# Ledger of designs, part 22: peptides against a protein of PDB entry 6CSU

Target 1, 51 residues: chain A of PDB entry 6CSU
Amino acid sequence: GALEELRGQYIKAVKKIKCDMLRYIQESKERAAEMVKAEVLRERQETARKM

## One batch from the design tools (peptide; made by RFdiffusion4, then SolubleMPNN)

Design b1_p12_8_s1 (from b1_p12_8, 5 letters changed)
Fold by OpenDDE base, seed 2:
Structure b1_p12_8_s1 (fold): chain B 51 residues (1-51), chain C 51 residues (1-51), chain A 12 residues (1-12)
Amino acid sequence: as target 1 above (51 residues)
Amino acid sequence: as target 1 above (51 residues)
Amino acid sequence: DKEDEMEEKLLK
């Protein structure tokens, strides 16, 4: 009935939100990690030039 | 120094991820709520037609 | 807040 259909749609929507959020967080963490790695490399290069 | 700069960049990156995630979750919840509202309206219309 | 708790777990 209508109530079961509505419940099903709600559950589906919540599951989609969860999956999309987890994917976005993972991608964002990867981007942040790459930014940090790039900065570490720059700092090492600067240190090497000052020696 | 390099260590303080790296720490600052890490904190900045994490804060950005947090803010982006919260925004995305909020927007996703709003979209889900609108989907549910639309479905409730359709179900009410169907019920009205069957009366 | 469940969202804050979830965020903390995801950032670990």
Scores: peptide ipSAE 0.123, ipTM 0.619, DockQ to the pose 0.123
Fold by OpenDDE base, seed 4:
Structure b1_p12_8_s1 (fold): chain B 51 residues (1-51), chain C 51 residues (1-51), chain A 12 residues (1-12)
Amino acid sequence: as target 1 above (51 residues)
Amino acid sequence: as target 1 above (51 residues)
Amino acid sequence: DKEDEMEEKLLK
């Protein structure tokens, strides 16, 4: 009935929000990892110039 | 140095955001479970009235 | 140190 359909729609919406948030967390981790890698590379280049 | 401190601050900020998002997901799941339980209870009451 | 451990966890 209408109640079961409404419940189904709510559960589907919550699952979508959860998936979107998990994806955002994953993308944020990837961006952070790339920034750290770029910084490490710059530090290595600076060290190499001082050697 | 200043670069390491900036990196540390960034990592800390990302970690905080991740934790806040995971907490929000957990709370959202709990709210969804409570709504489903409430709906099941209402459906049982409606069924009982029709018997 | 703790920062290095956090960096390693982030890179994984």
Scores: peptide ipSAE 0.112, ipTM 0.594, DockQ to the pose 0.045
Fold by OpenDDE base, seed 3:
Order: structure tokens, then sequence, then C-alpha cells
Structure b1_p12_8_s1 (fold): chain B 51 residues (1-51), chain C 51 residues (1-51), chain A 12 residues (1-12)
């Protein structure tokens, strides 16, 4: 019936939101890791220039 | 230095956002489960009244 | 639960 269909639509929407949020979290972690990597590389280059 | 401190602040902010998002996902799943439970209970009550 | 496993991977 209409109630079961509405429930199904809600569950589908919740699943989509969950997947989108998990993807956003993953991308945010990757961006943070890239920032750290870039900083470490700069520090290593600076050390190498001073040796 | 200032760059390392800024990086640290960014990582801290990302971690907070991640935790908030995971909590939101968990709460959203719980709300969906409660909606399903309430519907099933109503259906069972309707069936019981018709028996 | 596969969702719990995914959450654990995200927290690492």
Amino acid sequence: as target 1 above (51 residues)
Amino acid sequence: as target 1 above (51 residues)
Amino acid sequence: DKEDEMEEKLLK
C-alpha cells in the first residue's frame, strides 16, 4: 500500500545519503593525507638543501 | 612552525566533521528502523482487530 | 555487520 511504498522510498533515500556521506568522509581523509604528504616532502627537501 | 600548526588545526577539524557525520548516519539508521517498527506494529494491530 | 566494518575502516 501507499504507506509501505513511502517507507520504501524513505529507506532508499537514507541509504543514498549514507553512501554520499561515506564518500565525502573518504575524500576528506584523502585531502588531509595529501596535505601531510606535501608538507613532509617540503621538509625533506629543506633538510637536503641544508646538508 | 605556522604551517605545521595550521595543518594540525585542519586535521583536527576534519576528524571532528568525520565523527559528526558518522553519528548522523547512525541516528538516521535508527530513525529508519523505528519507522519500520511502528509500521509493523500498526499492521499487526489492524490484523488482530480483523480476526 | 558490513556497515560496522566500513565504519571501522573509516576511523583508522
Scores: peptide ipSAE 0.111, ipTM 0.610, DockQ to the pose 0.181
Fold by OpenDDE base, seed 5:
Structure b1_p12_8_s1 (fold): chain B 51 residues (1-51), chain C 51 residues (1-51), chain A 12 residues (1-12)
Amino acid sequence: as target 1 above (51 residues)
Amino acid sequence: as target 1 above (51 residues)
Amino acid sequence: DKEDEMEEKLLK
C-alpha cells in the first residue's frame, strides 16, 4: 500500500545518503594519506639535508 | 649526538603530521555525520509531507 | 585499535 511504499522510499533515500557520505569519508582518507606521504617525504629529505 | 637528535626531530615531525591528518579525518567524519543527520531529517519531513 | 590501523594504512 501507499504507506509501505513511502516507507520503502524513505529507507532507500537514507541508505543512499549513508553510502554517499561513506564514500566521501573514504575519499577524504585517501587524500589525507597522500598528504601524509608527501609530508613524510619532505621531512625525510629535510632530515637528509641536515645530516 | 647530532645524528640521534636529528632522528628524534624526524620522528617528532612525522608524528605531528600523522596526528594532524588523523584529526582532519576525524573532523571530516563528524561533518559527514551531521550532513547525514540533516539529510535524514529532510527526508523524514519530505516523507511526512507525502503521507 | 582503529586509529592504529588507520595510521598504518596512512603511513605505508
Scores: peptide ipSAE 0.110, ipTM 0.518, DockQ to the pose 0.144

Design b1_p12_8_s2 (from b1_p12_8, 10 letters changed)
Fold by OpenDDE base, seed 5:
Structure b1_p12_8_s2 (fold): chain B 51 residues (1-51), chain C 51 residues (1-51), chain A 12 residues (1-12)
Amino acid sequence: as target 1 above (51 residues)
Amino acid sequence: as target 1 above (51 residues)
Amino acid sequence: SMDDRFIEELEK
């Protein structure tokens, strides 16, 4: 019935949200790691310049 | 020093991730709610047709 | 908040 179908749609939507968020988290962490790596390289260059 | 700066960059990156994720969750919930609303309307139309 | 806890669980 309509109520059961609504429940099914809700559960499907929540599962989709979870999957999308997990993917977003992974991609965001990868970008953050790259930003940190770039900063480390810049700081090493600055240190070398001042040595 | 370099280590403290790296820690600062890491914390900043994590905070950005958290904020972006919260925004994404909100937008995803809004889309899910709209999908449910659309489904309710379709089911009401189907019910009316079969009455 | 609920969303904060949700994110925490997803990151585990």
Scores: peptide ipSAE 0.165, ipTM 0.619, DockQ to the pose 0.162
Fold by OpenDDE base, seed 4:
Parts: sequence; structure tokens; C-alpha cells
Structure b1_p12_8_s2 (fold): chain B 51 residues (1-51), chain C 51 residues (1-51), chain A 12 residues (1-12)
Amino acid sequence: as target 1 above (51 residues)
Amino acid sequence: as target 1 above (51 residues)
Amino acid sequence: SMDDRFIEELEK
């Protein structure tokens, strides 16, 4: 019935949000790592120019 | 009734998750900025040791 | 922003 259907929709939505969050967190970690690498490279270049 | 209550609970839960995600994103940005600063400092220290 | 788009897509 309508009650069961609504419950099903809720569970489905919550599961989707959870999965999306986990994916976002994982991708964010990967992007953060790449940003740090890029910053380290830029810092080395900047330091080299000052020497 | 039960259907309205369940709908209300669904909406409340989804709103909470949304808010939690926004908070996480904001905190993640702040942490990322601090991590970059820390990495830049470490890189400068490492470069100094190699000179 | 990217974050705003992410939030908007969550409930689709």
C-alpha cells in the first residue's frame, strides 16, 4: 500500500544519498591528494626561482 | 496519520542529511586548505635540508 | 558551485 511504498521510497533515497556521499568523500580525497602534489611542485619551482 | 508521519520523517531525515553534507563539505575545504599549508611548510623544510 | 550542483543532484 501507500505506506509501504513511501517507506520503500525513503529507504531507497537514504541509501542513494549514503552512496553518493561515500563517492564524494572518496573523490574529494583523491582530488585533495592531487592538489597537494601540485602545490608541492609549485613550491619547489618558486623556491628554485628564489635561489 | 501514519502516512503523513512517515512523510514528515522522510523530509526531516533528508533535510538533516543535506545539512550534514554541507557542513562536511565546508569542513573539508577548511581542512584541505590547512593540509596544503602544512605540505608547503614541509616542502620548504625539505628543500632547505637539501641545500 | 560544484558543491551546490552535487547537493541538487542527490535527490534526483
Scores: peptide ipSAE 0.168, ipTM 0.585, DockQ to the pose 0.302
Fold by OpenDDE base, seed 1:
Structure b1_p12_8_s2 (fold): chain B 51 residues (1-51), chain C 51 residues (1-51), chain A 12 residues (1-12)
Amino acid sequence: as target 1 above (51 residues)
Amino acid sequence: as target 1 above (51 residues)
Amino acid sequence: SMDDRFIEELEK
């Protein structure tokens, strides 16, 4: 019935949100890691120039 | 120094991720709510046609 | 908040 269908739609939406969130977190972590790596590279280059 | 700068970049990245995640959660909840509203509307229309 | 707890759980 309508109630069960609505419940089903809600559960489906929540599951989708969870999956999207997990993907977003993973991608964001990867981007953050890349930014940190870039910073390390810059610092190493700066150190090298000063040596 | 380099260590402090790296730590600072890491903390900054994590804070950005947190903010982005909170925004995403809010937007996702809004989308889910809209999907539920649309479903309710469809069910009401179906009920009306059967009455 | 609930969202803070949710993020914490997702980041495990």
Scores: peptide ipSAE 0.165, ipTM 0.619, DockQ to the pose 0.135
Fold by OpenDDE base, seed 2:
Structure b1_p12_8_s2 (fold): chain B 51 residues (1-51), chain C 51 residues (1-51), chain A 12 residues (1-12)
Amino acid sequence: as target 1 above (51 residues)
Amino acid sequence: as target 1 above (51 residues)
Amino acid sequence: SMDDRFIEELEK
């Protein structure tokens, strides 16, 4: 019935949100890691120039 | 120093991720709510036609 | 908040 369909649609929507969130978190973590790596590299290069 | 800067950048990156996630959750909840409301409206209209 | 806890769980 309509109530069961509505419940099903809600559950589907929540599951989609969770999946999208997990994907976004993973991608954001990867971007953050790349930013950190780039900064470490720059600092190493700068230190090397000052030796 | 470089280590303190790196720590600061890490914290900044994590905070950005958290804020982006919160925004995404809010927007996703709003979209889900709109989908549910639309479905409820359709079901009410369908029920009315069958009365 | 509830959303903060949700994010914490997702990041585990």
Scores: peptide ipSAE 0.166, ipTM 0.620, DockQ to the pose 0.170

Design b1_p12_8_s3 (from b1_p12_8, 5 letters changed)
Fold by OpenDDE base, seed 1:
Structure b1_p12_8_s3 (fold): chain B 51 residues (1-51), chain C 51 residues (1-51), chain A 12 residues (1-12)
Amino acid sequence: as target 1 above (51 residues)
Amino acid sequence: as target 1 above (51 residues)
Amino acid sequence: SMLDELEEKLLE
């Protein structure tokens, strides 16, 4: 019935939002990792120059 | 330096957003689970009435 | 039941 359909639609919407958020989180993590990597490389270069 | 600080701030912001999203996902899952549970109970009641 | 399984998956 209509009530069951509404429940189903809500669950479907929640699942979609969840997926979108997880994707965003993953992309954000990747960007953050790249920034960290760049910093590590910079620090290694500085160390190398000091030696 | 300033560049490193900017990188750090970006990472911090990303982590905060991640946490907020994970919390939202968890809350959404809980709400969805409640709706599913309610549907299950309704169906069981219908079955019981038919027997 | 199938619905019980769906509930469980949502809580994972």
Scores: peptide ipSAE 0.058, ipTM 0.581, DockQ to the pose 0.041
Fold by OpenDDE base, seed 2:
Structure b1_p12_8_s3 (fold): chain B 51 residues (1-51), chain C 51 residues (1-51), chain A 12 residues (1-12)
Amino acid sequence: as target 1 above (51 residues)
Amino acid sequence: as target 1 above (51 residues)
Amino acid sequence: SMLDELEEKLLE
């Protein structure tokens, strides 16, 4: 019935949101890692320059 | 320097967002599970009524 | 280094 359909639609929507959020988290982690990597390379380069 | 501070602030913000999103996902999963549970109980009740 | 460890943890 209508109530069962509504429950099904809600669950489907929640699952989609979950997937979208997990993808966003993964992409955000990758961006953060890339920023850290760039900082590490800069620091290593400076250290090498001072030797 | 300012660039390093900006990188640090970005990473901190990303980590906070990640935590908030994971909490939201967990809460959404719990709500979905509760809706499924309610549906299962309803269906079992209907089945019992028809016996 | 500590920064390398942070990078690794972010990719986990």
Scores: peptide ipSAE 0.059, ipTM 0.586, DockQ to the pose 0.082
Fold by OpenDDE base, seed 4:
Structure b1_p12_8_s3 (fold): chain B 51 residues (1-51), chain C 51 residues (1-51), chain A 12 residues (1-12)
Amino acid sequence: as target 1 above (51 residues)
Amino acid sequence: as target 1 above (51 residues)
Amino acid sequence: SMLDELEEKLLE
C-alpha cells in the first residue's frame, strides 16, 4: 500500500544519503592524508637542511 | 609554523566531521531497520488475515 | 616515520 511504498522511498533516500556521506568522508580523509604527506615532505627537507 | 598548525586544525576538523557523520549514518541505519521491522510486522498480520 | 604512519592510519 501507500504507506509501505512511502517507507520504501524513505529507506531508499536514507541509503542514498549514507552513500553520499561515506563518499564525502572518504574524500575528506584523502585530502587530509595529502596534507599530512605534504607536511612530511617539508619535514624531510628541513631535516636535510639541518644536516 | 602557522601552516603546520593550520593543517593540524583542518585535520582535527575533518576528524570531527567524520565522527559526526558516522554517528548520523549509524542512527539512520537504525531508524531504517526499525521501519523495515515495522513493515515486516504488518506483513505478518496481513498474511494472518488472509488465512 | 611517525608522520608517514599517521598518513597511513588516516587513509584507513
Scores: peptide ipSAE 0.060, ipTM 0.588, DockQ to the pose 0.040
Fold by OpenDDE base, seed 5:
Structure b1_p12_8_s3 (fold): chain B 51 residues (1-51), chain C 51 residues (1-51), chain A 12 residues (1-12)
Amino acid sequence: as target 1 above (51 residues)
Amino acid sequence: as target 1 above (51 residues)
Amino acid sequence: SMLDELEEKLLE
């Protein structure tokens, strides 16, 4: 009935949002990793210059 | 320096958003599970009446 | 049932 259909629509919407959020989290982790990597490279260069 | 501080602020912000999203996903799963559970109970009641 | 299986998957 209409109530079951509404439940189904809600669950489907929640699953879509969940997938979008998991993707966003993964992409955000990758961006953060790249920023840390850039800092590590900078620190290595500074260390090398001071040796 | 200022660039390292900016990197740190970005990483901290990303971690905060990640935690918020993981919580939201968990809460959304719980809400969806409750909706499915309610439907399961209804279906079981209908089945019992027809037996 | 199919509904029971869906409930279990959502709780994982």
Scores: peptide ipSAE 0.057, ipTM 0.577, DockQ to the pose 0.039

Design b1_p12_8_s4 (from b1_p12_8, 5 letters changed)
Fold by OpenDDE base, seed 5:
Structure b1_p12_8_s4 (fold): chain B 51 residues (1-51), chain C 51 residues (1-51), chain A 12 residues (1-12)
Amino acid sequence: as target 1 above (51 residues)
Amino acid sequence: as target 1 above (51 residues)
Amino acid sequence: DALDEMEKKLLE
């Protein structure tokens, strides 16, 4: 019935949003890691110059 | 320096968004579960009437 | 029942 259909639509929508958010979180973590990595490389270069 | 500050700001923002998203996912799952639970209760009531 | 299992999976 209409109520079951509405339930199904809601659950499907929630699952889609969940997947999208998890992907976004993963991508955001990767971007943050790259920023840290770039800083580490700069620090290593500075250290190398000062040695 | 300014670059490290920017990095720090970005990482902090990403962490906040991650936490907010995880909370939202959890709340969304709970809402969806409540919709399923309501359906289960209706089904059980129907079954009880037909027994 | 099947509906209970669906609820369980959704909460996981």
Scores: peptide ipSAE 0.071, ipTM 0.592, DockQ to the pose 0.039
Fold by OpenDDE base, seed 1:
Structure b1_p12_8_s4 (fold): chain B 51 residues (1-51), chain C 51 residues (1-51), chain A 12 residues (1-12)
Amino acid sequence: as target 1 above (51 residues)
Amino acid sequence: as target 1 above (51 residues)
Amino acid sequence: DALDEMEKKLLE
């Protein structure tokens, strides 16, 4: 019935939002990790030049 | 330095967004579970009345 | 080092 259909639509929407949010979190973590990696590489290059 | 400070600010912002998103996902899952539970209870009550 | 450990934590 109408209530079951609305329930189904709500659950489907919640699942989609969950997936999109988890993807965004993963992408944000990857960007942050790349920033850290780039900084480590710069530090090591600077240290090597000082040697 | 300025780049390290910017990196720190970015990581802090990412952590906050992650926490907020995980909380929203958890709340959404709980709401969906409550909707399913309510529907199961209604079905059981209807079945009991038909018996 | 400390930055490598921070990278690991972000990738978890």
Scores: peptide ipSAE 0.082, ipTM 0.598, DockQ to the pose 0.040
Fold by OpenDDE base, seed 4:
Structure b1_p12_8_s4 (fold): chain B 51 residues (1-51), chain C 51 residues (1-51), chain A 12 residues (1-12)
Amino acid sequence: as target 1 above (51 residues)
Amino acid sequence: as target 1 above (51 residues)
Amino acid sequence: DALDEMEKKLLE
């Protein structure tokens, strides 16, 4: 009935939001990791110059 | 330096957002589960009435 | 039953 359909729609929406958020988190983590990687590279290059 | 501090601030912000999102997801799942539970209860009661 | 399993999966 109408109530069951509404419930189903809500659950579906929650699942979608969950997936979107997890994707956003993953992408944000990847961006942060790349920032760290870039810093490590810069420090390695700086160390090489000081040698 | 300034760049490292900016990086650190970004990473800290990402971690905070991640935690907030995970909490939201968990709370949303709990709400959805309670909706399912309520439906189960209603169906059990309906079945009992039909017996 | 199936509905109880659905609830369980949502709580995972």
Scores: peptide ipSAE 0.070, ipTM 0.588, DockQ to the pose 0.038; fails the geometry check
Fold by OpenDDE base, seed 3:
Structure b1_p12_8_s4 (fold): chain B 51 residues (1-51), chain C 51 residues (1-51), chain A 12 residues (1-12)
Amino acid sequence: as target 1 above (51 residues)
Amino acid sequence: as target 1 above (51 residues)
Amino acid sequence: DALDEMEKKLLE
């Protein structure tokens, strides 16, 4: 019935939001990792200049 | 230095967003579970009426 | 090094 259909639609929407948010979290972690990588590279270059 | 501090601020911000999103996902799952529970209860009542 | 390990942890 209409109520069951509405509940089903809600659950489907919640699942989609969950998946989208998990993907966003993963992408944010990847961006953070790239920033760390860039910093590591910079620091190694600075160390090399001081050798 | 400035770069390290900026990186630290970015990582801190990303972690905060991650935590907020995980909390939202958990709350959404709980809401979905309650909707399923309500549907199951309704269906059992309907079945009982048809007995 | 420690920074490389932090990068790894972020990608996990």
Scores: peptide ipSAE 0.083, ipTM 0.606, DockQ to the pose 0.037

## One batch from the design tools (peptide; made by RFdiffusion4, then SolubleMPNN)

Design b2_p13_1_s1 (from b2_p13_1, 5 letters changed)
Fold by OpenDDE base, seed 3:
Structure b2_p13_1_s1 (fold): chain B 51 residues (1-51), chain C 51 residues (1-51), chain A 13 residues (1-13)
Amino acid sequence: as target 1 above (51 residues)
Amino acid sequence: as target 1 above (51 residues)
Amino acid sequence: AEIDFDSALSLLE
């Protein structure tokens, strides 16, 4: 009935939110990692230049 | 030194990501709740109309 | 079904 259908819709929505969240987390982590990598690279270059 | 500064920057970035994530999760949950609420309201109205 | 957001957060640290 309508109640079961509503439950199904809710579950579907929750699953979609979960997927969106995990994707968002992964993308943000990747962006952060790239920024750190870039900074590490710059520091290495500076160190080498001073050596 | 530079290494400690880099560590500090990383920690700061992680904290910001955490805040952004929590906000995103909260906002998505609220939107989902509103959609469910609207559907429940429609179902109640339909039930009342059929009664 | 429910989403465990704490588990998701643990992935960031």
Scores: peptide ipSAE 0.111, ipTM 0.588, DockQ to the pose 0.087
Fold by OpenDDE base, seed 1:
Structure b2_p13_1_s1 (fold): chain B 51 residues (1-51), chain C 51 residues (1-51), chain A 13 residues (1-13)
Amino acid sequence: as target 1 above (51 residues)
Amino acid sequence: as target 1 above (51 residues)
Amino acid sequence: AEIDFDSALSLLE
């Protein structure tokens, strides 16, 4: 009935929002990790150049 | 050093974003649940009136 | 509540 359909619509919308936000969090973490790795690499290269 | 400070800044930023997004998800779920409860209550009242 | 994703992303740039 109408009540079950409404419930389904709200739950579906919330699940979509949850998935999108979790993906954004994961991608943000990956970008942050890549930036740290790049800085580590640059620092190691600079150290090697000075040794 | 600078590398450790940068790592700390990025991790702190990611944690803040994660917390804000999880709070939004939780609040959205609560709002959806309240809307469903309100519809259930209205439907029960209408059923009672017709019986 | 609303989240500004662009502002949040700027914290990592």
Scores: peptide ipSAE 0.126, ipTM 0.606, DockQ to the pose 0.123
Fold by OpenDDE base, seed 5:
Structure b2_p13_1_s1 (fold): chain B 51 residues (1-51), chain C 51 residues (1-51), chain A 13 residues (1-13)
Amino acid sequence: as target 1 above (51 residues)
Amino acid sequence: as target 1 above (51 residues)
Amino acid sequence: AEIDFDSALSLLE
């Protein structure tokens, strides 16, 4: 019935949002990792100079 | 320097968003599960009646 | 065949 259809629609919508969010989280992690990597490389250069 | 501080701020913000999203996903899964559970229980009742 | 509702519910946990 209509109620079951509504449940199905809700579940489908929630699953889509979940997938989108997981992708966003993954991409955000990658961006953060690149920023940290850049800082690590900078610090390594400074350390090397001071040796 | 300012660039490193910016990197740190970005990483912190991303981590917060990640945590918020994971919580939202978990809560959404729970809501979806409850909706499915309600449907399953309804179907079980109908099946039981028809036996 | 009859649906195993208990098995279906276990998938939600």
Scores: peptide ipSAE 0.067, ipTM 0.565, DockQ to the pose 0.020
Fold by OpenDDE base, seed 2:
Structure b2_p13_1_s1 (fold): chain B 51 residues (1-51), chain C 51 residues (1-51), chain A 13 residues (1-13)
Amino acid sequence: as target 1 above (51 residues)
Amino acid sequence: as target 1 above (51 residues)
Amino acid sequence: AEIDFDSALSLLE
């Protein structure tokens, strides 16, 4: 019936949102890691220069 | 420096967003599970009625 | 204190 269909649609929507959010989190982690990597490499370079 | 501070702030913000999103996903899963549970119980009840 | 940059980078992978 209509109520069952509504429940099904809600669950489908929730699953899609979950997937989208997990993808966003993964991409955000990758960007954050890249920013930290760049900083660490800069610091390493600076440290090496002072040796 | 300012650039390093910016990187740190970004990473902190990303971590907070990640936590918020994971919490939202968990709560959404719980709501979805509850909706499915209610539907299953209804269907079981209906099936029993027809026996 | 000495910083092990290689170890630090490995934590990001």
Scores: peptide ipSAE 0.063, ipTM 0.570, DockQ to the pose 0.019

Design b2_p13_1_s2 (from b2_p13_1, 6 letters changed)
Fold by OpenDDE base, seed 5:
Structure b2_p13_1_s2 (fold): chain B 51 residues (1-51), chain C 51 residues (1-51), chain A 13 residues (1-13)
Amino acid sequence: as target 1 above (51 residues)
Amino acid sequence: as target 1 above (51 residues)
Amino acid sequence: AEINFDEALSLLE
C-alpha cells in the first residue's frame, strides 16, 4: 500500500545518498593523492630555485 | 494524517543526512589542507638537506 | 563526482 511505497522511497533515497558519498570519497582520495604528488614536485623545484 | 506525518519524518531524516554529509565534506577539505601544509614544509626540509 | 542531494529528496517530495 501507500505506506510500503513511501517506506520504499525513503530507503531508495538513503541508499542513493550512501552510494554517491562512497563514490565521492573514493574519487576525492584519488584527486588528493594526485594533488599531493604535484605539490611535492613543485615544492622541490621552488626550494631548489631559492637556494 | 499518519501518512503525511511519516512522509515529513522521512524528509526530515534525509535533510539531516544532507547536512551531515556537507559538514563532513567541509571538515575533510580542511584536514586535507592541513595535511598538504605539513607535507610542503617537510618536503622543503628534505630537499634542502639533499642539496 | 557530485553528490546530488536534491535528486534523493525528489524521491520523497
Scores: peptide ipSAE 0.311, ipTM 0.724, DockQ to the pose 0.922
Fold by OpenDDE base, seed 2:
Structure b2_p13_1_s2 (fold): chain B 51 residues (1-51), chain C 51 residues (1-51), chain A 13 residues (1-13)
Amino acid sequence: as target 1 above (51 residues)
Amino acid sequence: as target 1 above (51 residues)
Amino acid sequence: AEINFDEALSLLE
């Protein structure tokens, strides 16, 4: 009935948010790793240049 | 009625999840920035030490 | 990828 359908809609909404969040976290970690890698390389060069 | 009240409760719950996740994202970005800052400082020292 | 909260909420509203 309508109650069960509404409950289903809620569960679907929550599961969608969960899925999107997990994807965001995973992609964010990957982007962060690449940014750190690039920053480390730049800092090595910059430190060497200043010395 | 009861159905409308339940729907309201579900919407409220989802909005709370939204709020919590947005806060998590914001705090995560701040923590990441601090970690990068610390890493940059360490790399400067390490590069200098190796040179 | 972005989190689309509005799409999730649209399932209820």
Scores: peptide ipSAE 0.300, ipTM 0.725, DockQ to the pose 0.926
Fold by OpenDDE base, seed 3:
Structure b2_p13_1_s2 (fold): chain B 51 residues (1-51), chain C 51 residues (1-51), chain A 13 residues (1-13)
Amino acid sequence: as target 1 above (51 residues)
Amino acid sequence: as target 1 above (51 residues)
Amino acid sequence: AEINFDEALSLLE
């Protein structure tokens, strides 16, 4: 009935948000790690150039 | 009626999740920026020490 | 990655 369908729609919506969020967090962590590596490399080069 | 009230409660719950997640994302970005700044500082000191 | 809350809400509205 209408009540069961509405409950199903809510569960589907929440599961979609959860899935999207987990994927976002994982990719965000990967991007952050790469950004740190790049920044460290640039900083080493800049510091060495000024020594 | 009961069905309309339940629908309203589900929508309210999803909107709360949205707000909480957006706040989390914003705070996560701020923490990431601070982490990069700290890493840059440490790297400068380490590189200078080895020169 | 992208999070589309409006798409999720459209399932209820």
Scores: peptide ipSAE 0.317, ipTM 0.728, DockQ to the pose 0.924
Fold by OpenDDE base, seed 1:
Structure b2_p13_1_s2 (fold): chain B 51 residues (1-51), chain C 51 residues (1-51), chain A 13 residues (1-13)
Amino acid sequence: as target 1 above (51 residues)
Amino acid sequence: as target 1 above (51 residues)
Amino acid sequence: AEINFDEALSLLE
């Protein structure tokens, strides 16, 4: 019935948000790791130039 | 009625989840920025010591 | 990836 359908829609909505959030977190971690790697390399070069 | 009340409760719950997740994302970005700042400082010191 | 809250809400509204 309408009540069961509505409950199903709520559960589906929450599960979608959870899935999207987990994907966001994973991609964010990967981007952060690459950013740190690039920044460390840049900083080593910069410090070396100043010395 | 009961159906309308339940629908309202579900919508309210999803909106709360949205709010909490947006706050989490914002705080995560701030923590990441502070981590990068600290890492850059550490790397400068490390490179300087090696030269 | 994008978190689409509006798409999730559209299931209820």
Scores: peptide ipSAE 0.316, ipTM 0.725, DockQ to the pose 0.924

